# Peptides against a protein of PDB entry 7BBL, part 32

Target 1, 86 residues: chain A of PDB entry 7BBL
Amino acid sequence: IAQESLESQEQRARAALRERYLRSLLAMVGHQVSFTLHEGVRVAAHFGATDLDVANFYVSQLQTPIGVQAEALLRCSDIISYTFKP

## One batch from the design tools (peptide; made by RFdiffusion4, then SolubleMPNN)

Design b2_p8_5_s4 (from b2_p8_5 with S1P V5T)
Fold by OpenDDE base, seed 5:
Structure b2_p8_5_s4 (fold): chain B 86 residues (1-86), chain A 8 residues (1-8)
Amino acid sequence: as target 1 above (86 residues)
Amino acid sequence: PVRLTSDL
């Protein structure tokens, strides 16, 4: 029986995860998103846009422990996870 | 709700 190589299976898995991620970015536009950051910090913000390489999230109404920022930039590398209601 | 980790 012909079997797909392990490398090919991993490539398909990565492609599927990447597609899921990109679709989530599209789906969160205009919604409030809850972000989990390092050191147990959790914030909520309305998603606006990303840059072309998806390195940063441009958000509004960022709720932080210190206060609310009307507009802010979140570095994707600082985000552990996020959740939202589509 | 949709939940993802940033390493995807």
Scores: peptide ipSAE 0.062, ipTM 0.685, DockQ to the pose 0.055
Fold by OpenDDE base, seed 4:
Structure b2_p8_5_s4 (fold): chain B 86 residues (1-86), chain A 8 residues (1-8)
Amino acid sequence: as target 1 above (86 residues)
Amino acid sequence: PVRLTSDL
């Protein structure tokens, strides 16, 4: 019985993760999201939008260790993980 | 809650 190559399996896995990620962006619009950043920094913000290449998150009411920013841009590369209630 | 890692 023929088996899909490891490379093909990995490609499908990456594609599935990408799709799940993109769907999460749609789901989090308008919701408060908790972001885990580097060095153990955690912030919370309302998700507004992302740019088309998903390089940046445009958020509002960003709660940071040094205060709240009404509007802010988070680089996706700075975000380790996030959690939200859909 | 949903937890995900960013997937650039």
Scores: peptide ipSAE 0.060, ipTM 0.679, DockQ to the pose 0.057
Fold by OpenDDE base, seed 2:
Structure b2_p8_5_s4 (fold): chain B 86 residues (1-86), chain A 8 residues (1-8)
Amino acid sequence: as target 1 above (86 residues)
Amino acid sequence: PVRLTSDL
């Protein structure tokens, strides 16, 4: 019985996750997105663009615990999850 | 709403 290798299965899984991620980036452009950061910190911001090479999100109207920042840079490594309404 | 995690 021909069985796909574990390595190939993992590769397909990573590819599927990457596709979903990239599609979400397109879908969130111009929308307000809620971000969950480390230590339970939650912020909301309008998504502008990403820098795929340096793993940054460029956002506007960032609502933080201490106020609103007109423009900001969020590092992808600081983000646990995000949610938005398409 | 759509929810995704950073392990993508």
Scores: peptide ipSAE 0.059, ipTM 0.684, DockQ to the pose 0.053
Fold by OpenDDE base, seed 3:
Structure b2_p8_5_s4 (fold): chain B 86 residues (1-86), chain A 8 residues (1-8)
Amino acid sequence: as target 1 above (86 residues)
Amino acid sequence: PVRLTSDL
């Protein structure tokens, strides 16, 4: 039995992480999510949707340090991490 | 709670 190549193992690992990520997006629909942004900024918002390539999060009731925005777009590149209760 | 990074 030939051992799976390192590249193949890495591919499976990336696929597993991607699946977990995508499932988390489904799980967070309609929930309030806490986002950690750069410079120690933390915001909370209700998740609405993403675009096809998951480049942006479309959210509502965005709680920022300077107030609440009814609807907003968060660029995924600006997000360090997020947490929510499924 | 679930915790992830957006670069996964």
Scores: peptide ipSAE 0.054, ipTM 0.674, DockQ to the pose 0.056

Design b2_p8_6_s1 (from b2_p8_6, 4 letters changed)
Fold by OpenDDE base, seed 5:
Structure b2_p8_6_s1 (fold): chain B 86 residues (1-86), chain A 8 residues (1-8)
Amino acid sequence: as target 1 above (86 residues)
Amino acid sequence: APRRLVGP
C-alpha cells in the first residue's frame, strides 16, 4: 500500500500552521491582543501592523506591569503566545 | 535574545 511519506506529512502540517498563523495576524488588526512574554510577563496592546518578514509587531496602548506605552515595538521572538477576540 | 520590557 502506497502511503504518504513522513516528510510530506510534516510539510503539509507546517503549511497548515503557517496559513493559520498568517490568518491570525490579519484577524488581529484593530484589536486588543494579550501577549504572553518571557518570565511570566503578560501585556496587552492594540495591534497596528507588522513588518514584511513578520519579525516585529507595531502596537499601541501597550499595557505593561510598570506602565502604559502609547506606541511600542514587540519583537515576535519575545512572544510565547497571544490571544484576542476576533 | 529576549530583552527586558522598557518602562514608560
Scores: peptide ipSAE 0.111, ipTM 0.754, DockQ to the pose 0.050
Fold by OpenDDE base, seed 3:
Structure b2_p8_6_s1 (fold): chain B 86 residues (1-86), chain A 8 residues (1-8)
Amino acid sequence: as target 1 above (86 residues)
Amino acid sequence: APRRLVGP
């Protein structure tokens, strides 16, 4: 019986995770999202959009420890995790 | 490396 290679299994797993991630981005549109950043910093913002390679999050009403920014750009590489209510 | 947040 032909068995799927380990590499192929890993590829399918990565594809499934990527799809779920992209769907979460769609679900995030218009919602307030809580972002966990480095150094224990947590911020909240309304999600607007991402660029095509999902390298940056374009957000509004960014609540930071030192005030609110009407519009801001969050680099995805600066984000450890995020949560939101679908 | 992470970028420091810039306040308003």
Scores: peptide ipSAE 0.109, ipTM 0.754, DockQ to the pose 0.049
Fold by OpenDDE base, seed 4:
Structure b2_p8_6_s1 (fold): chain B 86 residues (1-86), chain A 8 residues (1-8)
Amino acid sequence: as target 1 above (86 residues)
Amino acid sequence: APRRLVGP
């Protein structure tokens, strides 16, 4: 009754989360996404693309507290969470 | 580090 190691379980969990994350990126294409940033800032934008390493989000019609940007770059490290309707 | 939003 050998059990999978904790490290192996964590590795599988990370892999599963990564896959779900990548699939969410595909699902975001062409949709307006609500992004939660630091300091309670929330913005909405249409998702365009991301880097191959998913370091940045290239978005359009970024609605910010100080106005709308037609095109913008959001660093993933600045994003706490996001939500959208598929 | 988080950065401030740039205005339009």
Scores: peptide ipSAE 0.112, ipTM 0.756, DockQ to the pose 0.051
Fold by OpenDDE base, seed 1:
Structure b2_p8_6_s1 (fold): chain B 86 residues (1-86), chain A 8 residues (1-8)
Amino acid sequence: as target 1 above (86 residues)
Amino acid sequence: APRRLVGP
């Protein structure tokens, strides 16, 4: 029986994770998303869009510990995780 | 490195 190489298995796993990530970005459009940032900071915002290299999230109604911003740019590198209701 | 949020 033919067996897939370890490298090929890892490549497929990475591809699957990347696809799932990109699909989650599409799914969160228009929804309020809860973002977990560093040092236990959590914010909530409506997701609008991302740039081509997915370096930033363009959001609205950003609820932060120090106030609400009508529009904001969240750096993806500052985000540990996020949750939303699809 | 993590960066701080900018206030409103």
Scores: peptide ipSAE 0.109, ipTM 0.755, DockQ to the pose 0.050

Design b2_p8_6_s2 (from b2_p8_6, 4 letters changed)
Fold by OpenDDE base, seed 3:
Structure b2_p8_6_s2 (fold): chain B 86 residues (1-86), chain A 8 residues (1-8)
Amino acid sequence: as target 1 above (86 residues)
Amino acid sequence: PPRRLVGP
């Protein structure tokens, strides 16, 4: 049995991580999510949707240090991490 | 660079 190449193993690992990520997005729908942004900024918002390439999060009731926005867009590139209770 | 949050 030929051993799977390193590149093939890495491809499977990336695919598994991508699947887990996409499933987490589905699990976030309708839940309040805590987002950690740069410079120690943390915000909370209700997850609404993403665009097709998951470049942006469209959220509601965004709680920021300076107030609440009814609707907002968070760029995924601005997000360090997020947590939620599924 | 990250975009700064806009106030409400």
Scores: peptide ipSAE 0.123, ipTM 0.771, DockQ to the pose 0.050
Fold by OpenDDE base, seed 4:
Structure b2_p8_6_s2 (fold): chain B 86 residues (1-86), chain A 8 residues (1-8)
Amino acid sequence: as target 1 above (86 residues)
Amino acid sequence: PPRRLVGP
């Protein structure tokens, strides 16, 4: 029985992770999300949308250490992790 | 590099 190559297995794993990520974006629309940023900074915001290349998160009611922004753009590259309740 | 958040 031919075994799938390691590279092919890794490719499928990456694809599965990407799909899961994209599905999480769909699931978080309209929900309050807690974002972990660099240097231990944590913010909370309502997720609105992302751009097509998922480079930025468009959020509302961004709770930051220095105040609340009604609307804001978070660069995805600045986000270490996020959590939300579906 | 990470961007620092700007206040409202």
Scores: peptide ipSAE 0.124, ipTM 0.771, DockQ to the pose 0.050
Fold by OpenDDE base, seed 5:
Structure b2_p8_6_s2 (fold): chain B 86 residues (1-86), chain A 8 residues (1-8)
Amino acid sequence: as target 1 above (86 residues)
Amino acid sequence: PPRRLVGP
């Protein structure tokens, strides 16, 4: 039985993860999203947009432990995880 | 590295 190489399997897995990620970005548009940041910090914000390389999230009504920001920029590299209700 | 959140 011809077996797909491990490298090919990993490539398919990466492609699937990338697709799921991009779809999640589309799905969160206009929704409040809960973000988990470093050091246990959790914030909530309405998702607006990303830049072309998905390096940043442009958000509104950012609820932080210190207060609410009407508009803000979240670096994707600072985000550990996020959840939202589609 | 991550930067700290700055309040409003």
Scores: peptide ipSAE 0.121, ipTM 0.769, DockQ to the pose 0.049
Fold by OpenDDE base, seed 1:
Structure b2_p8_6_s2 (fold): chain B 86 residues (1-86), chain A 8 residues (1-8)
Amino acid sequence: as target 1 above (86 residues)
Amino acid sequence: PPRRLVGP
């Protein structure tokens, strides 16, 4: 059995993770999402959309430690992780 | 460093 190269295995793993990520963005639409930010900050918001390069999340009803914002832009680079119920 | 969240 010809062993697949390590580089090819890593490429497939990255591709699978990227696909799962993009599919999760589609599944988030219209749902409340819990976002984990830096320094232990957690916020919740309804997911609306992302921009073309997935640099930002457009969200509504953003619940923050200092209040609720009706509409907001979350930078994806500020997000460590997120969870939601499909 | 992470940028601060802007409040409402």
Scores: peptide ipSAE 0.117, ipTM 0.767, DockQ to the pose 0.050

Design b2_p8_6_s3 (from b2_p8_6, 4 letters changed)
Fold by OpenDDE base, seed 5:
Structure b2_p8_6_s3 (fold): chain B 86 residues (1-86), chain A 8 residues (1-8)
Amino acid sequence: as target 1 above (86 residues)
Amino acid sequence: SARRLVGE
């Protein structure tokens, strides 16, 4: 019998996650997003945009443990997770 | 609410 390979299954799973991720980026525009960073650091900011390769998040009103920054750039590689209300 | 773990 012909069965889908494990690699193909994983590929489909990654594709689904990628689509969900990209849709979430579109959905968070203009909303306050809570970001979890390394060492348990959590920040909140209004999402503005990303660059074309989604390497960075351009945000405003970044609330950090040491104060609020009007505008900032968050490196996606520094972000563990995020959540927001659509 | 939407939530994602980056790196999956």
Scores: peptide ipSAE 0.035, ipTM 0.623, DockQ to the pose 0.047
Fold by OpenDDE base, seed 4:
Structure b2_p8_6_s3 (fold): chain B 86 residues (1-86), chain A 8 residues (1-8)
Amino acid sequence: as target 1 above (86 residues)
Amino acid sequence: SARRLVGE
């Protein structure tokens, strides 16, 4: 008789997306990842870790259009998407 | 695989 509210459904959907996101981070550890940034900029780097609130990506061997950085910090808010080979 | 960040 009682149906789950739309808001509750949306909350569960967001929770599922969050879980999938976090699992993807675990899967990326030690792998080279291609990041798509704003304005069509793409970079590649080896994923290291994130901070506790997952606001930043700590990466190594960051390949940028200008050059390679041994270590770098990528803000999650600057990343549109990423891809990697498990 | 490709993935978009949550919230985007």
Scores: peptide ipSAE 0.034, ipTM 0.637, DockQ to the pose 0.049
Fold by OpenDDE base, seed 2:
Structure b2_p8_6_s3 (fold): chain B 86 residues (1-86), chain A 8 residues (1-8)
Amino acid sequence: as target 1 above (86 residues)
Amino acid sequence: SARRLVGE
């Protein structure tokens, strides 16, 4: 019988995750977001924007273990997960 | 989850 290849199934799964991710970014704008980074580090910040290739997060009022930074750049590759209340 | 959305 004809069935979708494993590679095609994986492509659809990645596309679905990408769409949900991008919609999440739009919903995040202007809200305080809690970010989980590597080694158990957690920070909170107001989300501003991303660059065109979504490689970096531009945030404000970044609360870190050593203080608050008015404006900061978070690399998306350093972020494991995030949560926020829309 | 958010972890999967970011990491995959």
Scores: peptide ipSAE 0.035, ipTM 0.640, DockQ to the pose 0.055
Fold by OpenDDE base, seed 3:
Structure b2_p8_6_s3 (fold): chain B 86 residues (1-86), chain A 8 residues (1-8)
Amino acid sequence: as target 1 above (86 residues)
Amino acid sequence: SARRLVGE
């Protein structure tokens, strides 16, 4: 019988991860999210939106080590991880 | 709580 190739299996796995990621972004809307950045820096902000290619996060009430910024842009490439309450 | 490593 025909067996799915390794590449096809990996493709399905990536697709599943992408779907879960996108659903996570939708769940973030209106919630405060904790972001872990490089060099141990952690910030918290209310998630607003992202651009079409999910390259940037547009957030509000960004709590940084040096103060609060009302409106801010976080580059996804600068983010290591994030956590929030769904 | 949901946690995700960006890039995965």
Scores: peptide ipSAE 0.035, ipTM 0.622, DockQ to the pose 0.047

Design b2_p8_6_s4 (from b2_p8_6, 3 letters changed)
Fold by OpenDDE base, seed 3:
Structure b2_p8_6_s4 (fold): chain B 86 residues (1-86), chain A 8 residues (1-8)
Amino acid sequence: as target 1 above (86 residues)
Amino acid sequence: SPRRLVGE
């Protein structure tokens, strides 16, 4: 049997990571999530939804170092990492 | 480029 090409292996790996990511988004719904942003800034918020291309996170009760936002938008490109308890 | 939080 022929061995799968490197490019195909990489494609499968990316697909697996993407699936895991999307599943994590589903698991985040209704939970408080801790977000790590640039410059060491960390915020917490209740996850609401994302847009279709997952470019933005729409959240509520965003706890920031300078106050709480009832509703807010976090650009995914500004997020280094996040953690939550399923 | 990263966007700063409001107030920063």
Scores: peptide ipSAE 0.076, ipTM 0.723, DockQ to the pose 0.045
Fold by OpenDDE base, seed 4:
Structure b2_p8_6_s4 (fold): chain B 86 residues (1-86), chain A 8 residues (1-8)
Amino acid sequence: as target 1 above (86 residues)
Amino acid sequence: SPRRLVGE
């Protein structure tokens, strides 16, 4: 049997990671999420939704170092990592 | 470049 190329294997791996990422977004809906941002900044917010290209996170009750924002927009590119309880 | 939160 033919063996899949390394490049193809890597492509599938990336695709799998992307799928897992997208599934995590679905799982985040309605939950409080802890976000790790640059410079060691950590915030928590209730996840609402993302835009179609998943460039931004629309959140509510964003707890920041200087206060709470009822609603806010987080750029996905500014997020290093996040955790939540499904 | 990443932008800091307002006030930071």
Scores: peptide ipSAE 0.076, ipTM 0.722, DockQ to the pose 0.045
Fold by OpenDDE base, seed 5:
Structure b2_p8_6_s4 (fold): chain B 86 residues (1-86), chain A 8 residues (1-8)
Amino acid sequence: as target 1 above (86 residues)
Amino acid sequence: SPRRLVGE
């Protein structure tokens, strides 16, 4: 029986994850998002936009442990996970 | 590399 290679299966899985990720970014626009950062730090902010290579998140009303920043830049590499209500 | 938020 002809079967799809493991590599091909993994490629499809990565493609599916990438698509879901990109869709989530689009869905975040205009919503408050809760971000989990390293060392258990959690922040919340209104999502504005990303740069073209999705390296950074431009956000507003960033609630941090030490205060609120009206506007801020979050590095995507610093984000472990995020949640929001569509 | 990741860096700490102010106050961490």
Scores: peptide ipSAE 0.073, ipTM 0.719, DockQ to the pose 0.043
Fold by OpenDDE base, seed 2:
Structure b2_p8_6_s4 (fold): chain B 86 residues (1-86), chain A 8 residues (1-8)
Amino acid sequence: as target 1 above (86 residues)
Amino acid sequence: SPRRLVGE
């Protein structure tokens, strides 16, 4: 009886996580999202879009500790996690 | 496999 290799199982797991991530991006469009950044910084913004390689998030009404930015670009590498209500 | 694509 043939068994799926550990490497293949890990690849399927990564693919499933990637799909979930991409679906969450679609669900975020037009909603206010809470972002957790490094050093305990939390910001909120309305999600607009991302570039094709998902390197940056284009957001509006970004609420930061020092004020609100009408439009802003968040680097995805700076984001630890996010939450929103669908 | 001895080789795989980066990121797979």
Scores: peptide ipSAE 0.024, ipTM 0.564, DockQ to the pose 0.042

Design b2_p8_7_s1 (from b2_p8_7, 5 letters changed)
Fold by OpenDDE base, seed 3:
Structure b2_p8_7_s1 (fold): chain B 86 residues (1-86), chain A 8 residues (1-8)
Amino acid sequence: as target 1 above (86 residues)
Amino acid sequence: SRRYAGQP
């Protein structure tokens, strides 16, 4: 059989990563998540939801270095990484 | 979209 093109292989890889990412978002619902932001800032919050284009994270009980916010919005572009216990 | 409070 014909070998899959490099572009097609990359497309499948991206699709797999995207699926894994989306599944992680579903798993985050209702859990406290630790977010690593720029400049070494780390915050913790309960994950609520994202908008349709996954541009923002809507969270609650956001623990920041300067205080706690009952509800807050985190821009995905500001997030370097996150961890949570499923 | 405004930046989150506390982050520069």
Scores: peptide ipSAE 0.139, ipTM 0.741, DockQ to the pose 0.056
Fold by OpenDDE base, seed 1:
Structure b2_p8_7_s1 (fold): chain B 86 residues (1-86), chain A 8 residues (1-8)
Amino acid sequence: as target 1 above (86 residues)
Amino acid sequence: SRRYAGQP
């Protein structure tokens, strides 16, 4: 019985995490999401959509420390984590 | 990076 290689196991793990991530994006559509950004900055916004490569988050009603933006773009690379209620 | 709307 051939044992699956370590590389193959890691690939499956990455695929599973990716799928879970993408499903979370679908689940948050239309919901208010709390985002943790760099240097302790936390913002809240209603999630709208992402681009095809999930490089950007398109959101509305973005609540920031310096005001509210009706519509805004958040770069995924700027986001450390997020939470929301499905 | 500290980028968000209003702070490039």
Scores: peptide ipSAE 0.157, ipTM 0.758, DockQ to the pose 0.050
Fold by OpenDDE base, seed 5:
Structure b2_p8_7_s1 (fold): chain B 86 residues (1-86), chain A 8 residues (1-8)
Amino acid sequence: as target 1 above (86 residues)
Amino acid sequence: SRRYAGQP
């Protein structure tokens, strides 16, 4: 019985995860999202948009430990995880 | 918009 190569299996897995990630970005538009950053920092903000290469999140009403920022840019590389209610 | 300048 033919067995799919490990490389092909990994490629499909990466593709599936990428699709799920992109769908989550679309789903969070307009919603308040809770972001977990490094050093245990947690912030909440309304998601607006991202750039085309998904390097940055453009958000509003960013609740930070030191105050609220009306508009802000979050680097995706700074985000460990996020959660929101669709 | 501005970059968040808080903790890393």
Scores: peptide ipSAE 0.145, ipTM 0.747, DockQ to the pose 0.056
Fold by OpenDDE base, seed 4:
Structure b2_p8_7_s1 (fold): chain B 86 residues (1-86), chain A 8 residues (1-8)
Amino acid sequence: as target 1 above (86 residues)
Amino acid sequence: SRRYAGQP
């Protein structure tokens, strides 16, 4: 009986996580999302879109500690986590 | 693109 290698299993696991991530982006469209950034900074914004390589989030009505930006760009690498209500 | 001004 053939067995899938550990490396292959890990690859599938990573792929599954990536798919889940991408699906979450689709689900975020049009919703207000709460983002947790570094240094305890938390912001909320309406999700618009991402770029082709999903490096950046294009958002609107970004609520920050110092005010609201009508439109803004969030680097995905700056985001620790996010939550939203589908 | 730029980082958010208030973000470290």
Scores: peptide ipSAE 0.128, ipTM 0.739, DockQ to the pose 0.055

Design b2_p8_7_s2 (from b2_p8_7, 4 letters changed)
Fold by OpenDDE base, seed 5:
Structure b2_p8_7_s2 (fold): chain B 86 residues (1-86), chain A 8 residues (1-8)
Amino acid sequence: as target 1 above (86 residues)
Amino acid sequence: PRRYAGVP
Protein backbone atom coordinates (compact mmCIF):
# COMPACT_ATOMS: atom_id res chain seq x y z
CA ILE B 1 0.00 0.00 0.00
CA ALA B 2 1.37 3.38 -0.98
CA GLN B 3 2.20 5.37 2.13
CA GLU B 4 2.50 9.13 2.32
CA SER B 5 6.09 10.15 2.96
CA LEU B 6 7.14 11.32 6.40
CA GLU B 7 8.09 14.67 4.90
CA SER B 8 4.64 15.09 3.42
CA GLN B 9 2.99 14.17 6.71
CA GLU B 10 5.13 16.72 8.53
CA GLN B 11 4.29 19.38 5.95
CA ARG B 12 0.58 18.78 6.47
CA ALA B 13 1.02 18.95 10.22
CA ARG B 14 2.89 22.26 9.97
CA ALA B 15 0.26 23.65 7.64
CA ALA B 16 -2.50 22.69 10.06
CA LEU B 17 -0.71 24.30 12.99
CA ARG B 18 -0.05 27.45 10.97
CA GLU B 19 -3.70 27.72 10.02
CA ARG B 20 -4.78 27.25 13.63
CA TYR B 21 -2.31 29.89 14.75
CA LEU B 22 -3.47 32.44 12.19
CA ARG B 23 -7.10 31.80 13.06
CA SER B 24 -6.34 32.42 16.71
CA LEU B 25 -4.77 35.78 15.83
CA LEU B 26 -7.88 36.80 13.95
CA ALA B 27 -10.02 35.74 16.90
CA MET B 28 -7.91 37.84 19.27
CA VAL B 29 -8.81 41.15 17.62
CA GLY B 30 -10.46 43.47 20.10
CA HIS B 31 -10.10 41.09 23.04
CA GLN B 32 -7.99 41.19 26.15
CA VAL B 33 -5.32 38.53 25.94
CA SER B 34 -3.17 37.10 28.70
CA PHE B 35 0.40 36.53 27.59
CA THR B 36 3.02 34.37 29.23
CA LEU B 37 6.50 35.65 28.51
CA HIS B 38 9.95 34.42 29.45
CA GLU B 39 11.14 34.26 33.05
CA GLY B 40 7.60 33.82 34.32
CA VAL B 41 6.48 37.28 33.25
CA ARG B 42 2.75 37.57 32.69
CA VAL B 43 1.05 40.50 30.99
CA ALA B 44 -2.43 41.26 29.73
CA ALA B 45 -3.36 43.51 26.83
CA HIS B 46 -5.99 44.25 24.25
CA PHE B 47 -4.91 42.87 20.92
CA GLY B 48 -5.04 45.33 18.04
CA ALA B 49 -3.10 43.97 15.11
CA THR B 50 0.05 42.33 13.87
CA ASP B 51 2.47 43.13 11.10
CA LEU B 52 2.25 41.14 7.91
CA ASP B 53 5.02 38.72 8.84
CA VAL B 54 3.55 38.26 12.33
CA ALA B 55 6.75 39.36 14.00
CA ASN B 56 5.08 41.81 16.38
CA PHE B 57 1.78 42.27 18.16
CA TYR B 58 0.39 45.77 18.40
CA VAL B 59 -1.49 45.95 21.68
CA SER B 60 -3.14 48.48 23.94
CA GLN B 61 -3.69 48.76 27.69
CA LEU B 62 -0.70 46.53 28.38
CA GLN B 63 -0.79 45.54 32.03
CA THR B 64 2.74 44.85 33.20
CA PRO B 65 4.14 44.11 36.66
CA ILE B 66 5.32 47.72 36.91
CA GLY B 67 2.40 49.56 35.36
CA VAL B 68 0.08 50.02 32.41
CA GLN B 69 1.31 51.02 28.99
CA ALA B 70 -1.37 52.59 26.80
CA GLU B 71 0.16 51.27 23.59
CA ALA B 72 2.93 48.76 23.16
CA LEU B 73 4.62 46.34 20.83
CA LEU B 74 5.11 42.72 21.84
CA ARG B 75 7.63 40.64 19.93
CA CYS B 76 6.01 37.36 18.98
CA SER B 77 9.28 35.59 19.73
CA ASP B 78 9.00 36.75 23.34
CA ILE B 79 5.65 35.04 23.79
CA ILE B 80 5.59 31.50 25.16
CA SER B 81 1.82 31.20 25.24
CA TYR B 82 -1.38 33.20 25.37
CA THR B 83 -5.00 32.73 26.29
CA PHE B 84 -8.18 34.69 25.71
CA LYS B 85 -11.93 34.38 25.69
CA PRO B 86 -13.35 34.78 22.18
CA PRO A 1 4.37 52.21 19.90
CA ARG A 2 7.26 51.31 22.13
CA ARG A 3 8.40 47.73 22.43
CA TYR A 4 7.92 46.02 25.77
CA ALA A 5 11.14 44.38 26.90
CA GLY A 6 9.32 41.32 28.18
CA VAL A 7 11.20 41.17 31.46
CA PRO A 8 11.22 43.36 34.62
Scores: peptide ipSAE 0.482, ipTM 0.859, DockQ to the pose 0.058
Fold by OpenDDE base, seed 3:
Structure b2_p8_7_s2 (fold): chain B 86 residues (1-86), chain A 8 residues (1-8)
Amino acid sequence: as target 1 above (86 residues)
Amino acid sequence: PRRYAGVP
């Protein structure tokens, strides 16, 4: 039995990370999530859903430094990290 | 919903 190629190992690793990511999205539905954005900006919002290609997060009650936005769209590419309590 | 620019 031959060893997996490096590319195959990397593919499995990426697949595992992707699955974990998608599961986290399901887990955060309805919860308040803290998002870390660029320039040290941090916001909190209730996670609603994403679009089909997970390019955007649809959130509600977005708490920003200048006020609360009832509904908002966050570009996933703008998000450095997020945290929430499942 | 409106897009949040991420900049205050």
Scores: peptide ipSAE 0.481, ipTM 0.860, DockQ to the pose 0.058
Fold by OpenDDE base, seed 2:
Structure b2_p8_7_s2 (fold): chain B 86 residues (1-86), chain A 8 residues (1-8)
Amino acid sequence: as target 1 above (86 residues)
Amino acid sequence: PRRYAGVP
């Protein structure tokens, strides 16, 4: 019986996480999403789309601590986590 | 659109 290598198992795990991530992006389109950013900053916005390399989130009605920004770009690397209701 | 840098 062939045993899958540790590296292969890790590869499958990474692939599964990536798929789940991408599916979540699809699911949040058009929804208000709560984003947790660095240094305790939390914002909410309607998710629109990402660029092709998923480096940036294009959002609207971004609720910031000092007001609402009609349209904004969030760098994915700035986001620690997000939550939304499908 | 303008990038939000995490500061107001």
Scores: peptide ipSAE 0.479, ipTM 0.859, DockQ to the pose 0.060
Fold by OpenDDE base, seed 4:
Structure b2_p8_7_s2 (fold): chain B 86 residues (1-86), chain A 8 residues (1-8)
Amino acid sequence: as target 1 above (86 residues)
Amino acid sequence: PRRYAGVP
């Protein structure tokens, strides 16, 4: 029985993760999301949208340690993880 | 919107 190469399997795995990621972005629209950033910084905000290359998150009501920003831009690369309730 | 630097 022919077996898919490990490289191909890894590629499919990455693709699956990417798809899951993109689906999560769609799912979080309009929801409050908790973001974990570097240095233990945690913020919460309502997710609005992302740019075409998903480099930035456009959010509102960003709750930061020093206050709330009505609107803000979060660089996706600054985000370690996030959680939200669909 | 203004970019959040990721720091408090």
Scores: peptide ipSAE 0.482, ipTM 0.861, DockQ to the pose 0.060

